# Ledger of designs, part 117: peptides against a protein of PDB entry 6EJA

Target 1, 276 residues: chain A of PDB entry 6EJA
Amino acid sequence: VEYMPANPVRIAFVLVVHGRASRQLQRMFKAIYHKDHFYYIHVDKRSNYLHRQVLQVSRQYSNVRVTPWRMATIWGGASLLSTYLQSMRDLLEMTDWPWDFFINLSAADYPIRTNDQLVAFLSRYRDMNFLKSHGRDNARFIRKQGLDRLFLECDAHMWRLGDRRIPEGIAVDGGSDWFLLNRRFVEYVTFSTDDLVTKMKQFYSYTLLPAESFFHTVLENSPHCDTMVDNNLRITNWNRKLGCKCQYKHIVDWCGCSPNDFKPQDFHRFQQTARP

## One batch from the design tools (peptide; made by RFdiffusion4, then SolubleMPNN)

Design b2_p20_3_s4 (from b2_p20_3, 11 letters changed)
Fold by OpenDDE base, seed 4:
Structure b2_p20_3_s4 (fold): chain B 276 residues (1-276), chain A 20 residues (1-20)
Amino acid sequence: as target 1 above (276 residues)
Amino acid sequence: EYEESTHEPLDEDVEALDAA
């Protein structure tokens, strides 16, 4: 029998979706939907068909909302971070949605726990933030991620403009762009005017795949650094055969791997335990 | 195989980009 917390956490799930992934979105939504949680969905500005479909869903559920603003996002684009940051602000301003955790999801990423397990776990560790680090040498990470390079998102492309230096006194970290953040830390990221948050927002506005490193770096250099847990409680449909073909070179002046969408036959793999 | 979500650039491609 799984522990049932007396004061269960409520989760704000943020979904950033694009294209025609309606089937995948429906599967994911069905898998993660619960009446006690909240779902905030951003649909790419160019994905009008998907937007219409998502709007229909949002009308059926009181705890599902669609962003009134829509960004044109690209893989690896800095605008993805902007999307998350704006979503965080929106969610903090929704006084009728008392969420405790922020969780971002895509069709290629699922929580490794059932809802009950996830809620129980997060309720126990409600003061913690869950970000998975790369677990490798930081210098290599910086190089491979291009963090020492300046990128500009323009005309649906990430342009590499040149070299840059990491800000002094900042310990850079990163890894997964899927995270579980508590409300307190989200408030800090959203409303803090300290030098760290200000500098990092500026720095990462010119960063490739900023969501993979921004929150890690901010957290670890912030007064909230002791809340870091090196685990994002997720599994990714990671098929390197399909995902590691530099398929985004036409969009980004860089090369990398991407995960694949989960299929119905993959759902059995969601019954995983969190790694310590 | 399923892994936790992380991005991993291909070393050979990164090197090629740096050389260009």
Scores: peptide ipSAE 0.017, ipTM 0.529, DockQ to the pose 0.537
Fold by OpenDDE base, seed 5:
Structure b2_p20_3_s4 (fold): chain B 276 residues (1-276), chain A 20 residues (1-20)
Amino acid sequence: as target 1 above (276 residues)
Amino acid sequence: EYEESTHEPLDEDVEALDAA
């Protein structure tokens, strides 16, 4: 008898989608949809067909909404962080959606656990934030991520402008750009006017792949630092041989690996790997 | 094996960018 928590957490899923893969999105949505959760979907400004399809879905479900604003996001772009931050603000202003956790999803990510398992787990640890760190040497991480480099997103390109210094007194961390954040921490990130949040928002607006490091860094240097759990409860399909071919050099003045899209056949493997 | 991996630029590419 799976112990159903007396007060189960409700999740706000934020989906950032682009391209023409409407069928893939529909499959993913059906796989993760539950009536007790909330779904907030951002469609890339350039993906008009996809936007129309997503709008149709949102009209069919009361717990599905589409962002009224749309950004042109690129791989590695700082605009991705802006998308998350604005989505967080929107979700906090939706008084009719009492969500407890923020979870970001892409077409390349599936939750490792069933909905019931995820809800049970998060209900037990409702005061915690789940961010997966890189687990390597921090100096190497900074260098490889280009955190000591200044980037500018302009004309659908990430331009490397030069070197920069990491702010003094800040312990930089990062890892996976897939996270589970509780409402309290999201409120802090959204509404705090302290020097940490203000400086980090500015710093990461000129950062490559900012979502991989921003929330880690803010959390670890904040009064909420004791709520961090080094686990994001995600499985990302990383095929290094396929994903590390510098396929985005035309978009970003940097070279990095990208996750591969999950194939439908991979879905069956995820249900089996729910190791406790 | 689905390894949870962080984004990691290739060392050769980072070095090439730093040399340019």
Scores: peptide ipSAE 0.025, ipTM 0.606, DockQ to the pose 0.559
Fold by OpenDDE base, seed 2:
Structure b2_p20_3_s4 (fold): chain B 276 residues (1-276), chain A 20 residues (1-20)
Amino acid sequence: as target 1 above (276 residues)
Amino acid sequence: EYEESTHEPLDEDVEALDAA
C-alpha cells in the first residue's frame, strides 16, 4: 500500500528552456504536470518563438507562470545560477503559491519516482535537502571544475581571467546541478545576509558551472548542513563518450561534459534504476 | 547507460588548458 501523506508537499518546478524545441517542452510539461504543483518557466532571452509558446501554455493553467525577466544564458555561464536565484526569490514572493520544495528540471533529466511516489517521499522528508555530490576526490573535483580559476561571463563567452583561491574556512563540494531544495533552505539562500551566503554569491558569480557546486557548498557550510541528503532522486542520461569531448571550447575557456536529452524510447529504462 | 554524474573534463584537456 502506497503511503498517502496527510499533508502532501507541493512542488515548485523551475524550468530553464531555450531554443525552438517547443514540442519537446510540451511533452515534458505534460509528463510532469499536476494541478497541485507549481511551474515557473524561464525562457532564454534569445528564444522569442519559444517564449510565445510558453506564454500560451501559461495562460491555460493557473499554476504555470513565466518569468517576466529573461536572461541570455550560455553553457557553463554564471548567469545560470543568477537565473535560479532570481527564480527562487520570485517564488518566495508569490504568496498565492504555497510550495514546499524547489525542483529544477531540464529535458536531460527526469525524476526517478512517479508524482505520487515523489510527493510521498518528500512529504516524509520535508525537512531535508537533496543534492547529489560527486563522490570522488575533492581536490580533483576542484581542479576539474576549475573552481580555483576566475571566470567572467561576457559577450556570450566565459573568459578565464586567472587563478583564484578558495575562501578560507569553506568546505567546497558539488556534483549534479539538479537538486531538490526545501523552502526553508531556499529562504536562507535568498534572504540571509550572513558571511557565508554573501561570500558564496560573490565567489560563484565568477565561477564556471556554478549550479553544480553553489548549493552544495552553501548548504554544507550553513546552519542547515544537517539537512543534506546525497541524492537528487533523478536519472540523467550521461554518455561521457559523446558528452565529454570539450565541445564547448568556443563558449568557455574550459572543457566540460553535458548530459544527453532523454528520448521517449528511453523512459522504460527508468524502471531499471534503483530507487533512492 | 543512465547514471547521475558530474562535470568532469578529461585530464588531458585540463592540462592543455592550464598550459595555454
Scores: peptide ipSAE 0.024, ipTM 0.621, DockQ to the pose 0.621; fails the geometry check
Fold by OpenDDE base, seed 1:
Structure b2_p20_3_s4 (fold): chain B 276 residues (1-276), chain A 20 residues (1-20)
Amino acid sequence: as target 1 above (276 residues)
Amino acid sequence: EYEESTHEPLDEDVEALDAA
């Protein structure tokens, strides 16, 4: 039996979805839905069928909303960060949704713990931010992520324009693009006018896979740096033999990997996941 | 092979990209 906190945290789940995978979305939604949490869903501008389906769901649940704005997103595109940042702003402006944590999810990335366990854990550590770092050589990470390269998102393509330098005085970090951020840090990212946030927003507007590094970098260089926990409480099925075939080269002038769907035989992986 | 990782490409692919 998990400890029941006196003041349980409420979570704003942000979902960025595209395509026609309505059944998969429904399964995921069913798995993560709780009446005490909030769900803010962005549907790709090109996914009209899915948008209609999600709108129907949002009409049935008072704690489910769909973004009134829609972006055309691509894999690895800088616009994904814009989507998260705008969603954060929207959520902060929703005074009727008193959320404590921002969490993004996909069908390929599942929380390690049950809802009760997650809420209990986050309620205990409500002042912390959970971002999983790459855990390897940082220079190698920069090279492999292409952070020292300048990208421009245009016409549904990430164009590599040339080389760039990492801003001076900034300790770059990154890892998983699935994170758990407390409201205080989200407020900082959204409303701060300091040089760090301003420069990083500019820098990452020309960055490939920005969500895998932006929040890590901002947090670690900010006054909130002591709140970082190197764990995102997620399990992602990374089979590099299957997922790392430069399958997005037609979309981006770079290569990358994609996670794979979990199968029933993968259940043992959940049991072996380290707890914070 | 399961590995908790990121979208980082394979080393060989990065080398190929730099050579192009």
Scores: peptide ipSAE 0.216, ipTM 0.770, DockQ to the pose 0.655

Design b2_p20_4_s1 (from b2_p20_4, 16 letters changed)
Fold by OpenDDE base, seed 3:
Structure b2_p20_4_s1 (fold): chain B 276 residues (1-276), chain A 20 residues (1-20)
Amino acid sequence: as target 1 above (276 residues)
Amino acid sequence: EEPPLFDDVGDSVDESELPE
């Protein structure tokens, strides 16, 4: 018998989507949609067709909204973090949407748990934040992520400008750019004027793949550090063998890995990863 | 209990390690 919480958490799903994968997005949306949750969708500024499709969806559901602002995001771009941060602010200002958790998704994500399971779990751990760490040598992680390098996003390119130092006294961490954050921590990140949040926002505005490290680093160095859970509850088609190339070198002066779009043949993977 | 890990961790690589 699944635990039915007396006060179930409500989730704000933030979807950052681009391209022409409207069918995949529709499938994913149908799989995660529930009347008790909220969906805030950002469509890349360049993806006008997809934007029109998403607008149609938003008109059909009262708990679905599209960002009135749109950014031109690039792979590895600092603007992705800006997208999340602005979305967080928007969601906090929406007084008619009493959400408890923030969950980011892309069109390449797919749920492997039921809504009831997810809600039950998060309701039990409503005071926790879920971010998956790399679990490796931190110095190596810094080097591989290019955290000791200064990047500038300009003209749809991430320019490597030179070397930089990691701020002193900060324990840098990171890993997955997929996270589940409680409202309290989102409020802290959004509205805090302390030195940590201020410096990290500045630091990560010149960072490659900032979403993989920003929230980890802020959380672990914040007064909320005890709420860290080194795990996430999402599945992505992250095939390192196929995705870890320099295919984005024309966009970023760096190489990296990117999640792949799900294919019908990937269904077996969903079953295998589903743990009781 | 600790929730299961469903997702892989993102990663980046210096171009010097993977020249194209």
Scores: peptide ipSAE 0.013, ipTM 0.517, DockQ to the pose 0.060
Fold by OpenDDE base, seed 4:
Structure b2_p20_4_s1 (fold): chain B 276 residues (1-276), chain A 20 residues (1-20)
Amino acid sequence: as target 1 above (276 residues)
Amino acid sequence: EEPPLFDDVGDSVDESELPE
């Protein structure tokens, strides 16, 4: 018997999508859609076809909205963080959407748990924030992520400009760019004017892959640090064979991997990761 | 009793490919 919470959490799913992954997006959307949750979709400014498709979906469901603003984002770009931050602000300003958790998704995401399981779990831990850390040496992480380097997003490229120092007194952390954040923390990130949030927003505006580290760093250095849970509840198609090999060197003055689109042959992974 | 719902997703940087 699945646990049924008395006050189930409602989730704001923020989908950041681009390209022509319409089929996969449709499958993913169908898999995660529930009437009690909210779906806020950002479509890349350059993806007009996808935008039209998503708009059609949003017209069919009252709990699905599309961002009226659209950014041109690149892999690893600082603009991705801006997209999340603006989406968070928008969602907080939507008084008719009483969401409790923020969950970011891409077209390459797929649920590994049922809605009931997810809701039950988050309802039990509604005061927690779920961010997966790298779990390695932090100094190595800083070097690997290029956090001690200054990047500028310009002309669809992340330019490495030089070295920089991490702000004094800040313990940097990071890992997965997939996170589950409670509304309270999102409010803090969005509206706080303290030095931490202000400095980190500035710092990460010149950071490669900022979403992998920004929320971790802010959370762990904030008054909300005790709410940190070092894990997440999502799976992505992380196939190194297809998603790595420094494939984005032409876009970023760094090397990294990206999630791949799910293929039918990848579905076995869902079964393996799904727990009863 | 409740099964763990956590998933482990690594970071997106391949250290072996990092430029000097």
Scores: peptide ipSAE 0.019, ipTM 0.543, DockQ to the pose 0.042
Fold by OpenDDE base, seed 2:
Structure b2_p20_4_s1 (fold): chain B 276 residues (1-276), chain A 20 residues (1-20)
Amino acid sequence: as target 1 above (276 residues)
Amino acid sequence: EEPPLFDDVGDSVDESELPE
């Protein structure tokens, strides 16, 4: 018997999409759509065809909106964090959308749980934030992520400018760039003027793959640190042999991995995931 | 013991960590 919460949480899904995979996006959207949730979609500035398609969808559903602003994001670009931060601000300013949780998605994502399961779970843990940490040696993580390096996003490239120091007194953490954040924490990130948030926004504006570390670091060093759950409730098809190469050297003065598209043969992985 | 739901790997990697 599934737990039916008396006051079910409502989710703001932020979809960051690019390319021409409109059919894939449509399939994913249909899979995650529910009338009680909210969908805020950012389409890459360069993806005009997809933007037109998404606009058509948004006109059909009152709880679907498209960002009026569009950014050109690159792999590893600091602008991706800006996209999330701006979308968070927008969502907080939408008084007609009373959402409780923020969840980011890409076109490649697919739900592994039912809506009822997700809502039940989040309703039970409505005061928590779900961020998956790397769970390894932090020093190695810092090196791997290039957090001690200064990057500049310019002309569709992430330029490595030199070395930098991590701010004193900050415990850096990170891992997955997929997260589930409660409204309270999003409010803190968006509107706080404390030294932590201010410094971290500045620091991560020159960071490679900032979304993999920014929210982790801010949360763990904030007054909300006790709300951290080391789980993002997401599955990503990672194959290091295939995905972890210097394939992005033309874009970033660094190396990295990218999630692989799910194949039919990977379907069994969805079934083997732990239930919340 | 239920398997973890997620792969906890960051997308970036230092070149030195990649096989030659």
Scores: peptide ipSAE 0.020, ipTM 0.548, DockQ to the pose 0.080; fails the geometry check
Fold by OpenDDE base, seed 1:
Structure b2_p20_4_s1 (fold): chain B 276 residues (1-276), chain A 20 residues (1-20)
Amino acid sequence: as target 1 above (276 residues)
Amino acid sequence: EEPPLFDDVGDSVDESELPE
C-alpha cells in the first residue's frame, strides 16, 4: 500500500526524441502517461515521420503538447542544453499547466516504479532537486568530460577548438544527464540574471554533453545548493558493449556512451530492479 | 535517505575511450 499524499505533485515530462523509434516511444508513453501530469515533447527537426506521429498523440490528449520549435540536435551537442532551457521557459509560461517537477526523458527510458510510487516520493521531497553525481575524483571527471576543452557546435558537428579554464570560484560537478528538478529551481535557472547563471549559460554553450554537468554545477553554486539530492531516479538501457565506444567520432571530436533502444530480452532488467 | 526508484544511469563518457 502506497502513501497517498494530501497535495500530490504534478510532473512535467519533457521528452526529447529523434529517429524512428515510434513503437518504443509509444510503449514508454503508455507506461508513464497519467491524466494529472503534463507531457512536452521535442522532436528533432530532421525526424519528420516521428513528428507527425507525436502530433497525432498531442491532438488526442489535452495534457500533451509538442514544441512549436524544433532543433537539429546531435549526440553530445551543446544544443541539447538549449533545448532543455527553452522547454523550461515554455513550461513556465504555460499558466494552464501547474507542474511541480521537471523530468527529462528519451525514447530509451522506461520507468521501473509505479506512478503512485513516484508521485508519493516526489511529494514527500518536493523541495529537493535530484541530480546524480559521478561519485569519483572531480579532476578526473573534468578531464574525461572535456570540461577543460572548448567545443563549438557547427554544421552538425562538435568541433574541439582547444583548451580552456574552468571559471574561478565555481565548483564544477556532474554525472547523469537525467534529472528531476523542482519548479522553483527551474524558475531560478530560467529567469535569474545573477553572475552564476549568466556565466554558466555562456560557458556551457561551448561544452560537450552540457546536460551532464550544467544543472549540477549551477545548483551547487547557487542559493539553492542545499536542495541537492545525489540521485536521478532513472533507468536507461545502457549496454556498454554496444554504446560505450567511439561510434560518434564522425559527429563529435570526443568519445563516449549512448543509451540503446530497449529490446524484448531487456525487460528482465525491469523486473529485477522492481522492488515490491 | 530513500532508496532509489530507478536504476542509476551514470555518465555518458567512458574514460577508456578518450581520443588522442
Scores: peptide ipSAE 0.018, ipTM 0.536, DockQ to the pose 0.048; fails the geometry check

Design b2_p20_4_s2 (from b2_p20_4, 14 letters changed)
Fold by OpenDDE base, seed 2:
Structure b2_p20_4_s2 (fold): chain B 276 residues (1-276), chain A 20 residues (1-20)
Amino acid sequence: as target 1 above (276 residues)
Amino acid sequence: EEEPLFDDTYTSVDPEELPE
């Protein structure tokens, strides 16, 4: 018997989409749509066709909105973090949308669990934040992420300008850029004027793949550090042998990897990732 | 407790670790 919470959490899904994958987005949207949740969709500034399609969807559902602002983002660009931060602010200012959790998605994402399972789980742990850490050598992570390097996003390119130092007293962490954040922490990130949030926003405005470590780092160094759960409730097929070919060097002065699609033979991995 | 739904890692790589 599935647990039915008395006060089920409501989720704000933030979808960051680009290109012309309207059919894929439609399938994903139908799979995750529920009347009790909220959907805030950002369409890349350059993706006008997709924007028109998404607008049509938003007009059909009262709990679906499209960002009135649009950013031009690139792989690994610092602007992705700006997109999330602005969307968080917008969502907090929407007083008619009483959401409890923030969840980011792309058009390629697909729900692993049913809505009821997700809601039940989050309702039990509504005071927690779910961020998946790399779980390995942190020094290596910093090096591989280029966190000790200064990047500038300009003209659809991430320019590596030189070396930099990580701010003193900050324990840097990171991993997946897919996360589940409770409203309380989102409020903190959005409105706090403390030194941590201020410095990290500045630091990560010149960071490659900022979403992979910004929220981890802020959370772990914040008064909310005890709310972290090292799990983002996502499953990604990370086969680095196949996915790591520096395919993004044309837009970033660094190398990156891409996740691989799951194959039928990968089904066993879904079971292995299940943990308390 | 409910089982986790996702498993993921980071995407970046130092160019020196993957020379072209």
Scores: peptide ipSAE 0.079, ipTM 0.629, DockQ to the pose 0.065; fails the geometry check
Fold by OpenDDE base, seed 4:
Structure b2_p20_4_s2 (fold): chain B 276 residues (1-276), chain A 20 residues (1-20)
Amino acid sequence: as target 1 above (276 residues)
Amino acid sequence: EEEPLFDDTYTSVDPEELPE
């Protein structure tokens, strides 16, 4: 029996898309679209064709908007975090969109659960934030993610400038860059002027893959730390054999992996998620 | 009681692939 919430949550989906992913985006959009949710789409500054396509979609649906600003994003770039932060601010300023949760998506992401299931789940845990942690040695995570290294995004490249220290008193955490954040926490991240948020925004502006760690770290060190759920309600195929080829060395002064497409035999993993 | 919807990990990065 599916839980039917009395006050169902409404979701702001933030889609960050680029390249020639028009077909994929269309498929994903069809799969995730619901009249009760909101869709805010950022198209890479260089993806003009895609931008035109997305604009057409936004004109057809009142709950679909496109960012008036566009950033040139690169894999692992700090600008991705900027994109999320700005989109969060925009969404909070949209008084006509009463969303309860922020969910980020790429054109390659697809829901594996029904909308009703997702809404029911989030409605039950509306006060929680869903961030999946790496679940391993944190020191190793810091090293492997290069969090103790200083990066600068410039000329479509992430330049490694040198070493840096993790700010004192901060417990760094991270994992998946796909997350579900409640409005309250988004408000905190967006408008708080406390030392934590200020310091972390500065720190992560020079960070590789910032979205994989920023929100985790901010949340866990914030007054909202008790709202942390170690689950992002997503499945990603991290088969290293296929995904780890250092394919981004030309973009970043670091070696990273990418997720792989799911195969039919991989679907068993969908049921292996940890319960909140 | 409710079944989780998704699971994910983080991007693997190897600092040893590039010289310091």
Scores: peptide ipSAE 0.063, ipTM 0.603, DockQ to the pose 0.054; fails the geometry check
Fold by OpenDDE base, seed 1:
Structure b2_p20_4_s2 (fold): chain B 276 residues (1-276), chain A 20 residues (1-20)
Amino acid sequence: as target 1 above (276 residues)
Amino acid sequence: EEEPLFDDTYTSVDPEELPE
């Protein structure tokens, strides 16, 4: 029997979508939609067809909104972080949407847990932030992620400009770019003027795949550091033999890997997880 | 320290794999 919280958390789902994946988005939306949650959807500036489709959906549901601004994001681009940060600001300014958690999704993502399970879990740990860390050699992570390299997003390309140093006194961390952040931490990231947030926003403006490291790093070096949970409540099929093909070299001066679709033989991975 | 509920990793990138 699932625990029913007395004060269930409400979730702001931020969906970053692009291309023509309207059918996939519709399926995902149906899977995650609940009247008690909120859905804020950013459609890539270049995806006009999808934008029209999403607008139609937003007009049908009072708890679904589309960003009035649209960015032309690229894989690995620093602009993705800007998209999240601006979305966070927007959501904080929406006084009619009393959300407790920020959760990001793509059109290809599917929830593994039911809404009740997710809400129950987050309601129990409403003061925590869920960020999955790489959990291995941090120096290797920095090198592989190119955090010691300076990138510039321009002309739909991530240009590698040169080397840089990690700011002194900062413990860098990262991992999955899928996370669950509580409102308090989002407020901190959005409105804090301390040296940490200011420097990290600047630093990550020139960072490849910034969402995989920014929030981890900020959280762990912030007064909220004790709220980190090394878990994002998600499963990603990382088969590096299949996913690491430098498929984005035409967009980024770096080689990256992509997750793979789950297959029936991968289903055993869903069952080996246990809720705390 | 918290045990992860699900298997998830970061997007690995390798500068050495870039074409010369």
Scores: peptide ipSAE 0.042, ipTM 0.598, DockQ to the pose 0.061
Fold by OpenDDE base, seed 3:
Structure b2_p20_4_s2 (fold): chain B 276 residues (1-276), chain A 20 residues (1-20)
Amino acid sequence: as target 1 above (276 residues)
Amino acid sequence: EEEPLFDDTYTSVDPEELPE
């Protein structure tokens, strides 16, 4: 018997999309759409065709909105974090959308739970935040992420300017850039003026792939650190042998990876996912 | 040994350490 919460949580899904992935977006949207949730979609400034398509969808559903602002984002760009942060602020200012959780999704994500299961789970753990850590050596993570390097996003390129130091007293962590954050923590990140949030926003403005570690680091060093759950309730097919070929060197002064689509032969691996 | 599908990141290596 599935648990039915008396006060089910409502989710704000944030989608950051670009290019001509309209079909993929449509498939994902259909898979995750529910009348009780909210969908806030950012379309890359350069993706006008996609923007028009998304606008059409937003006109059909009252719980779907498109960001009135649009950023030109690049792979690994610091602007992605800015996109999330601004989206969070927007969502908090939407008083007619009483959401309880912030969730970002990509077409590469595979849901391991039904909507009912997800809602039931989050309703039970509504005070928790779900971020998956890398689970490896932290020093290796820092090196791999280039966190000790200073990057500048300019002219559609992530320029590596030099070396930098991680702020003293900060325990850096990170992993998946797909997370489930409760409203309370989002409020903290958005409106707090404490040294942690202020310094981290500044630090990550010059960071490659900032979403993979910003929220982890802020959460773990914040008064909300006890709400951390090392799980994001989804899986992604990375397969680094296929997806990691420094294909973004022309965009970023760093080598990166891309997730791969799941294949039928990968399905057996889904059972390896751990629950919080 | 199969690569994990859950706990991974986008970044890889400094391009200066790899051949083009």
Scores: peptide ipSAE 0.100, ipTM 0.655, DockQ to the pose 0.083; fails the geometry check

